Peptides against a protein of PDB entry 3OGK. Designs and how they scored, part 201

Target 1, 307 residues: chain A of PDB entry 3OGK
Amino acid sequence: ATPDRLSRRFPNLRSLKLKGKPRAAMFNLIPENWGGYVTPWVTEISNNLRQLKSVHFRRMIVSDLDLDRLAKARADDLETLKLDKCSGFTTDGLLSIVTHCRKIKTLLMEESSFSEKDGKWLHELAQHNTSLEVLNFYMTEFAKISPKDLETIARNCRSLVSVKVGDFEILELVGFFKAAANLEEFCGGSLNEDIGMPEKYMNLVFPRKLCRLGLSYMGPNEMPILFPFAAQIRKLDLLYALLETEDHCTLIQKCPNLEVLETRNVIGDRGLEVLAQYCKQLKRLRIERGADEQGMEDEEGLVSQRG

## One batch from the design tools (peptide; made by RFdiffusion4, then SolubleMPNN)

Design b1_p27_2_s1 (from b1_p27_2, 8 letters changed)
Fold by OpenDDE base, seed 5:
Structure b1_p27_2_s1 (fold): chain B 307 residues (1-307), chain A 27 residues (1-27)
Amino acid sequence: as target 1 above (307 residues)
Amino acid sequence: MEVELDVPLTAAQEKRLKKLEELRKKR
């Protein structure tokens, strides 16, 4: 579909999702500059889609100018922006979004590639937004944002239910977790083992409603931090955990209400047996290959078995 | 039950996996 045709057919469009690159672009096989530009769509949104509240760009090229135009055109009417695996923008574009769209509820830039200028966008969001429900910059590399701004967001946004972040040291997020009283989902962070301090993370207090979790670099020494609330866990992302087969078994046994598990083949047959035994509510299982196995078989096949 | 296997990795995922491996080697 062309932007102009969309506008003519659906002038009252409230939600737009665009996909600019094929799934094959997930592989480093496609040049980063190959794909759809959002510019013509943003122009159409700005001119003709005055009721648009939700925008989802997936694998598209997005410039700061595009974000600025979108932000100004939709302002407080923009409730959802998802820059899903997008590229071409900087944190200046994000700053424009949060500056002009002060009632945004969902802001996602998961797996997007961008140039980081500063942390002002997160600071601006923290200072002015009270509507945020979902913040997701998982699998991104921000070095200039402050965990204090994340804490401020949690304090000010009472409806904040899902937060996914990059490699923040988990101890820097203590204030965030204390403030995020309604948080149900957390993904990311960084657990950094200290041989000299095996109990470094044992005093972490998680939000009481937390039930969807994916901590990065969690090893067997850190895993016990989940035990106090393991029975309420419904989703686990272990794709970036440092757990062996036996560790998986230990954790799974403590999660009888687990509905979604994402892990790697390290779970093994034993882990799958334990999963079947203890997790009777399991709805979805994702098993990824370990890094050691990824080098051999080029077979690109997404095999989803629905049972 | 839905089972997803062999999902293609993004560049970001590959980078993170490499980091994960490096961390495993240090333990």
Scores: peptide ipSAE 0.274, ipTM 0.804, DockQ to the pose 0.582; fails the geometry check
Fold by OpenDDE base, seed 2:
Structure b1_p27_2_s1 (fold): chain B 307 residues (1-307), chain A 27 residues (1-27)
Amino acid sequence: as target 1 above (307 residues)
Amino acid sequence: MEVELDVPLTAAQEKRLKKLEELRKKR
């Protein structure tokens, strides 16, 4: 569909989702630069889609100019912006969004590629937004943003329910977790094992309503931090955990209310048996291949066709 | 129950997996 055709057919469109790259692009068969540009769509949004409050760009090329135009065109009417696996922008574009769209509820840039100039966008968001419900920059590489701004956001945004971040040291997020009283979902961070301090994370206090969780690089030594609230966990993302089969079994047994599990084949048939036994509420299971599977056919941690 | 298996990885996912592997080797 062309932007102009869409606006003519749906002048009162409230939500727009654009997908720039076909799924086939995931096979590296399509150059990364083959993404569709959002520019013509942003132009159409600015001119003709005046009721648009939700924008989702997936695998699109997005420039700072595009973001600036979108921000100014929709301003406080923009409730949702999702830059899902997008590229071409910098943190200046994000700054424009948060500066002009002060009532944004959902801001996502998960797996987007961008140039990081500074951390001002997150600071501006922290200083002015009180409406945020979802913040997601999972699988991104921000190095110039402050955990303190996340804490400020948590304090000011009473409806904040989902936060996904990059590789922040989890201990830097202690203040954030304390402030995020209504947080239900957290993904990302970085658990960094310290052989000299095995209890480094044992005093970590999570928000009371937390039930969807994906901690990056969580190993068996860190896993016990979940045990106090494991019974309330409904979703686990273990795709980037350092858990073996037995660790999976241990954790799964403690999560009887688990509805969604995302993990790798290291769960094995044994882990699947435990899952079936203890997790009667399970609705979705995602199993990805392990990194090591290029070579060893015979590892016990493989999910067989019999699971 | 919905089961999703063997979805192609993004570049970001690949990079993170590589880091995961590196960390696993150090443990």
Scores: peptide ipSAE 0.275, ipTM 0.802, DockQ to the pose 0.628
Fold by OpenDDE base, seed 1:
Structure b1_p27_2_s1 (fold): chain B 307 residues (1-307), chain A 27 residues (1-27)
Amino acid sequence: as target 1 above (307 residues)
Amino acid sequence: MEVELDVPLTAAQEKRLKKLEELRKKR
């Protein structure tokens, strides 16, 4: 579909989702087809899609200019922006979005690749937004943003229900968790084991409504921090946990209301048996391969090309 | 129940997995 055909057919479009080609295909096939760039779509949005409230770009190339144009064109009418696995922009583009779209409810840049210039975008969001419901920069690397701005967002955005972040030290987010009274979902952070302080995280207080959780680098020593509210957990992301099979079994047994589990092969057959026994509400199970197993496939793929 | 297996990794996921492995080796 071309942008012009879409606007002609649906001038009152409120939600747009564009999916680019898989990144692996983008390196070998930069198709001459502009289908990977959002620019023509942003132009069409700006000119002809004046009722558009929700934009989702997946695996698209997005420039700062594209974001600036989109921001100015939609302003406070933009409720949702999802840059899902996108690339080509900097934090200046994000700054433009949060500066002009002050009533944005959902801002996602999960797994996007960008150049970080500064932390101003998060600061601007903290200073001016009170509408935010979902903030997601999971699987991104920000070194220049402040956890204090995240706390400010939590304080000001009473409808904030889902936050996914990069590798913030979890202890730096104590103020955020205290402020985020309605938070239901949290993913990311970083749990850093300290042999000298085995109880480093034991006093961590989570929001009372938290039921969807994915703490990065959580090991068996940190896992007990979940036990006080494990019965209310409905979703666990263990893809980046440091849990062995037995740890999985221990945690799963404490989560009888679990609906979604994302984990790796380390769960094993035993973990799956425990899951089946204790988690009768389970709706979705995602099992990814371990890092050790992925290395073997790359080697086999390399051997097959030499052969 | 929906079961999802063997999803292709993104570069970000690969980087995090590498970090995860490094952390496992330190423990």
Scores: peptide ipSAE 0.284, ipTM 0.810, DockQ to the pose 0.494
Fold by OpenDDE base, seed 4:
Structure b1_p27_2_s1 (fold): chain B 307 residues (1-307), chain A 27 residues (1-27)
Amino acid sequence: as target 1 above (307 residues)
Amino acid sequence: MEVELDVPLTAAQEKRLKKLEELRKKR
């Protein structure tokens, strides 16, 4: 009923965003399957929404069959696909999307859960796509994809401006960073401290236009790799950084053009004071709770309601 | 300025947070 009503009312719809589960479903208060299947919508898209270029599914159940149908129905007309916190598909579904939608500009599967069969989807994307602007599989677990395919994508997609990845070792992405000349945003990766190699990351070269950054597991020893371009940083994601309050202060002072900061309570009131002092262009601040056990001990790491 | 505080964690975020905690304990 709802999909049919949409197509009748908006036959020329170009963008569709569907939200499945409310945030409360994250706490198992709502059945996992509630309102979540995209199948009726994909059927309607395939039959009646011939001008649809952008699809965003959030917290929905998406099968490989759904992805295959969508891919074949929209083909090169599909410019954006966002599988945001979705589940129910495998990498075969992703393969179908990238095989049939060769002009896709935005591909997102952030925080989606899926069964990984192989890395063919990323390889196919690398071999045939030259249009990609945004690639985001942040907070996903891919073990069978190749960093070389990511490098190939960067080389072939001249408009690639935003890439968010899972827990790739950052050193495996050196080739990618060298190829991604127009990259403005990078999130994810994994910085792995090696006591035997303290300079492991010092020679890491970032794209010259990089201004939105979120490196996972970055500690105070790795933080200096940002200093050469800290003045051009506009967004920092420190949610998964290993920085203490003083480290936050040090980094923030070097980022006078910071517009967006995402961090944890460890920033403390002191970090917020430094932020207010040095970051006059700040537009958005997100502060998440730390781990329950460690967040309570250091008074300096608590953000008071007075800030 | 927009301020966002105490957003509920997803399962993926919780898993990554646990990894972060484990790494902190090793440092």
Scores: peptide ipSAE 0.286, ipTM 0.815, DockQ to the pose 0.667

Design b1_p27_2_s2 (from b1_p27_2, 14 letters changed)
Fold by OpenDDE base, seed 2:
Structure b1_p27_2_s2 (fold): chain B 307 residues (1-307), chain A 27 residues (1-27)
Amino acid sequence: as target 1 above (307 residues)
Amino acid sequence: MEIELNVELTAAQKKRLEKLLEIKAKR
């Protein structure tokens, strides 16, 4: 489909999702420069799709100019922007979005590749937005943003229900968790073991409604922080946890209401058996083949065709 | 129930897994 054909057929379109690259491109099977530019679509949105409030670009090239044009064209009418696995922009483009779209409810840039100039975009979002419901920059490498701005967002955005972040030290997010009273989903952060402080994370207090969780680099020593609310957990993302098969079994047994599990082969057939036994409400299981196979001496960490 | 088995990882996923393995090796 072309942008012009879309606007002619659907002038009152409110939601647009574009997928630019095939999956193969994301696996380095196709050159990274292969893919669709959003520019012609942004032009069409600006000119002819005046009721558009939700934009989702997946695997597309997005420039700062594209973001600036989109921001100015939709302004406070833009409720959702998802830059899903996109590339080509900098934090200046993000700054333009949050500056002009002050009523944005969903901002996603998960797995996007960008150039980071500063942390101003998150600061601007913190200072002016009160509508945010979903913030997701999971699997990104922001180094110049402040956890204090995230805390401010939590204070100001009372409808904030889902936040996914990069590798923030989890202890820097204590204030955020305290402020995010309605948060239901959190993914990301960084758990960093300190041999000198084995209980470093034991005093973490999570939002009371938290039921979808994925803590990065969570090992067996940190896992107990989930136990107080494990019965409330509906979704676990263990893709980047440092849990062995037995640790999976331990955690799964404590999560009888688990509906979605995402993990690696390390769960093993044993973990799958435990999952089947204890998690009767399971709706989705995602297993990624990780690098665990390259170093595992123990076959227990493998999911066979039997599981 | 939906079961998804993924054999191939994105570049970002691979990078994050590499970091995970590095952390694991240090612990």
Scores: peptide ipSAE 0.331, ipTM 0.878, DockQ to the pose 0.748
Fold by OpenDDE base, seed 5:
Structure b1_p27_2_s2 (fold): chain B 307 residues (1-307), chain A 27 residues (1-27)
Amino acid sequence: as target 1 above (307 residues)
Amino acid sequence: MEIELNVELTAAQKKRLEKLLEIKAKR
């Protein structure tokens, strides 16, 4: 479909999802520079799609100019922007979005690649937004954003229910968790083991409604922080946890209401057996091939085709 | 139940897994 044909056919379009690259392109099967530019679509949105409130770009090339044009064209009417596995923009583009779209409810840039100029976009979002429900920059690399701005967002956005972040030290997010009273989903952060302080994270207080969780680099020493609310956990992302097979078994046994599990092959056949035994509400299981396979010659950490 | 097996990883996933391994090696 061409942009012009879309607007002529659907002038009152409220939601647009564009897919630029095939899935194969994400796995280095196709050059990164191959794919759809959003520019012609943004032009069409700006001119002819005046009721558009939700935009989802998936695997597209997005420039700062595109984001700026979109931001100015839709302003406070833009409720959702998802830059899903996109590339070509910088944090200046993000700044434009949050500056002009002050009532945005969903901002996603998960697995997008970009050039980081500064942390102003998150600061601006923190200072002016009170509508945010979903913030997701999981699997991104930000070095210049402040966890304090995230705390401010949590304090100001009472409807904030899902937050996925990069590698913030979890202790720097204590204020965020205290402020995010309605948070149901959290993914990311960084748990950093300290041999001299084995109880470093034991006093972490999570939001009371938290039921979808994925803590990065969580090992067996940190895992007990989940035990007080393990029974309410519905989704676990263990893709980037430092849990072995036995640790998986331990945690799974404590999560009888688990509906979604995402993990690596390290769960093993034993972990799958425990999962089947204890998690009767399981709806989805995602197993990714981890780097664990390259080092472990031992059969115990592999999901066999038998399961 | 839906089972999803992913054999191929994105560049971002690979990078994050590499970081995971580095952290694991230091613990």
Scores: peptide ipSAE 0.323, ipTM 0.876, DockQ to the pose 0.715
Fold by OpenDDE base, seed 4:
Structure b1_p27_2_s2 (fold): chain B 307 residues (1-307), chain A 27 residues (1-27)
Amino acid sequence: as target 1 above (307 residues)
Amino acid sequence: MEIELNVELTAAQKKRLEKLLEIKAKR
């Protein structure tokens, strides 16, 4: 499809999802610049799609100029921007989006690759947005953003229900969790074991409505922090947890209302059996296979083709 | 029930898994 054909056929389009060709660069096979540019689409959006409120770019090249043009063209009419596995922009582009689109409800940049200049975009979002419902920069490497801005967002955005972040120290998010009263989903963070403080995380207080969760680097020592609300959990992301097969079994048994599980091959056939036994409401199971087989010391951490 | 088996990982996923393994090795 071409941009011009889109606008002619759908002049009142409210939602657009563009999927670039799978970029082998995402798998380290070819350079990152291989893929579709959003530029011609942004031009068309700016000129002819005056009712567009939702934009989803997947696996596309997005420049700061593209983001700036989009931001200025749609302004407060833009409710959703998803930069899903995109590349080519910097935090300046993000700053433009949050500066001009002050009523944005969904901002996603999951697995996007970008150049980080500063943390101003998150600060600006924190200072001016009260509409945010979904914030997702999971699987990104922000180093210059402040957890305090995230807390401010939680305080100001009463409809905030889903937040996925990078490797923030979980203890730095205590204020965020306290403020995010309506939060249903949290993914990311970083649990950092301290041998000198085995109960470092035991006093974490999660939002009362939290039911979709993925804590990065959660090991068996940290896992008990979930037990008080495990029966409430409907989705678990264990892809980056430090749980072995037995740990999976322990946790799964405590989550009878689990609907979605995402994990690695380490769950093993045993974990799958436990899952089948205890999680009767399971709707989706994602297993990443083969990536960590050699790194896992547990011989039981294999899902066979029989399972 | 939908089952998704992913054999191939993105670069980001691989990098994160590497980090995970490094963390595991330190624990």
Scores: peptide ipSAE 0.337, ipTM 0.882, DockQ to the pose 0.712
Fold by OpenDDE base, seed 3:
Structure b1_p27_2_s2 (fold): chain B 307 residues (1-307), chain A 27 residues (1-27)
Amino acid sequence: as target 1 above (307 residues)
Amino acid sequence: MEIELNVELTAAQKKRLEKLLEIKAKR
């Protein structure tokens, strides 16, 4: 479909999802610069799609100019922007979005590649947004954003239900968790083991409604922080946890209401057996194969073709 | 139940897994 054909056929379009690069490009099988630019679509949105509230760009090239044009064209009518595995923009583009789209409810940049100039975009979002429901910059590398701005967002956005972040130290997010009273989903952060202070995370207070969780680098020593609310967990992202097969078994046994599990091959056949035994509500299982093959000499961490 | 077995990882996923392995090696 071309932008012009779309606008002519659907002038009242409210939601647009564009897919650019083939999946193979994300695996470095095709040059990263191969794919669609959003520019012609942004032009069409600006001129002819005046009812558009939701934009999802997946695997596309997005410039700061594109974001600026989109932001100004849609302003407070833009409710959702998803830059899913996109590239070509900087934090200036994000700043434009949050400056002009003050009623945005969903802002996603998951797995996007960008140049970070400063943390102003998150600060601006914190200062002016009260509508945010979903914030997702998981699998990104922001070094200049402040956990305090995230806390401010949580305090001001009462409908905030899902937050996925990069490698923030979890202890820096204590204020955020206290403020995010309605948070149901959290993914990311960084759990950093301290041999001298093994209990440093034991006093973490999570939002009461938290049921979808993925803590990065969670090892067996940190895993007990989940036990008080493990029964209410419905989704676990263990893709980047430091859990072995036995740790998986331990955690899974405590999550009888688990509906979605995402993990690596390290779960093993034993973990799958435990999962089948204890998680009767399981709807989706995602296993990333081969991730641990480079390091796992142990046969126990492999999911056989029989599982 | 939907089972998804992924053999291929995105560049970002690979990078993060590498980081995970580095952390694991230090622990």
Scores: peptide ipSAE 0.332, ipTM 0.880, DockQ to the pose 0.749

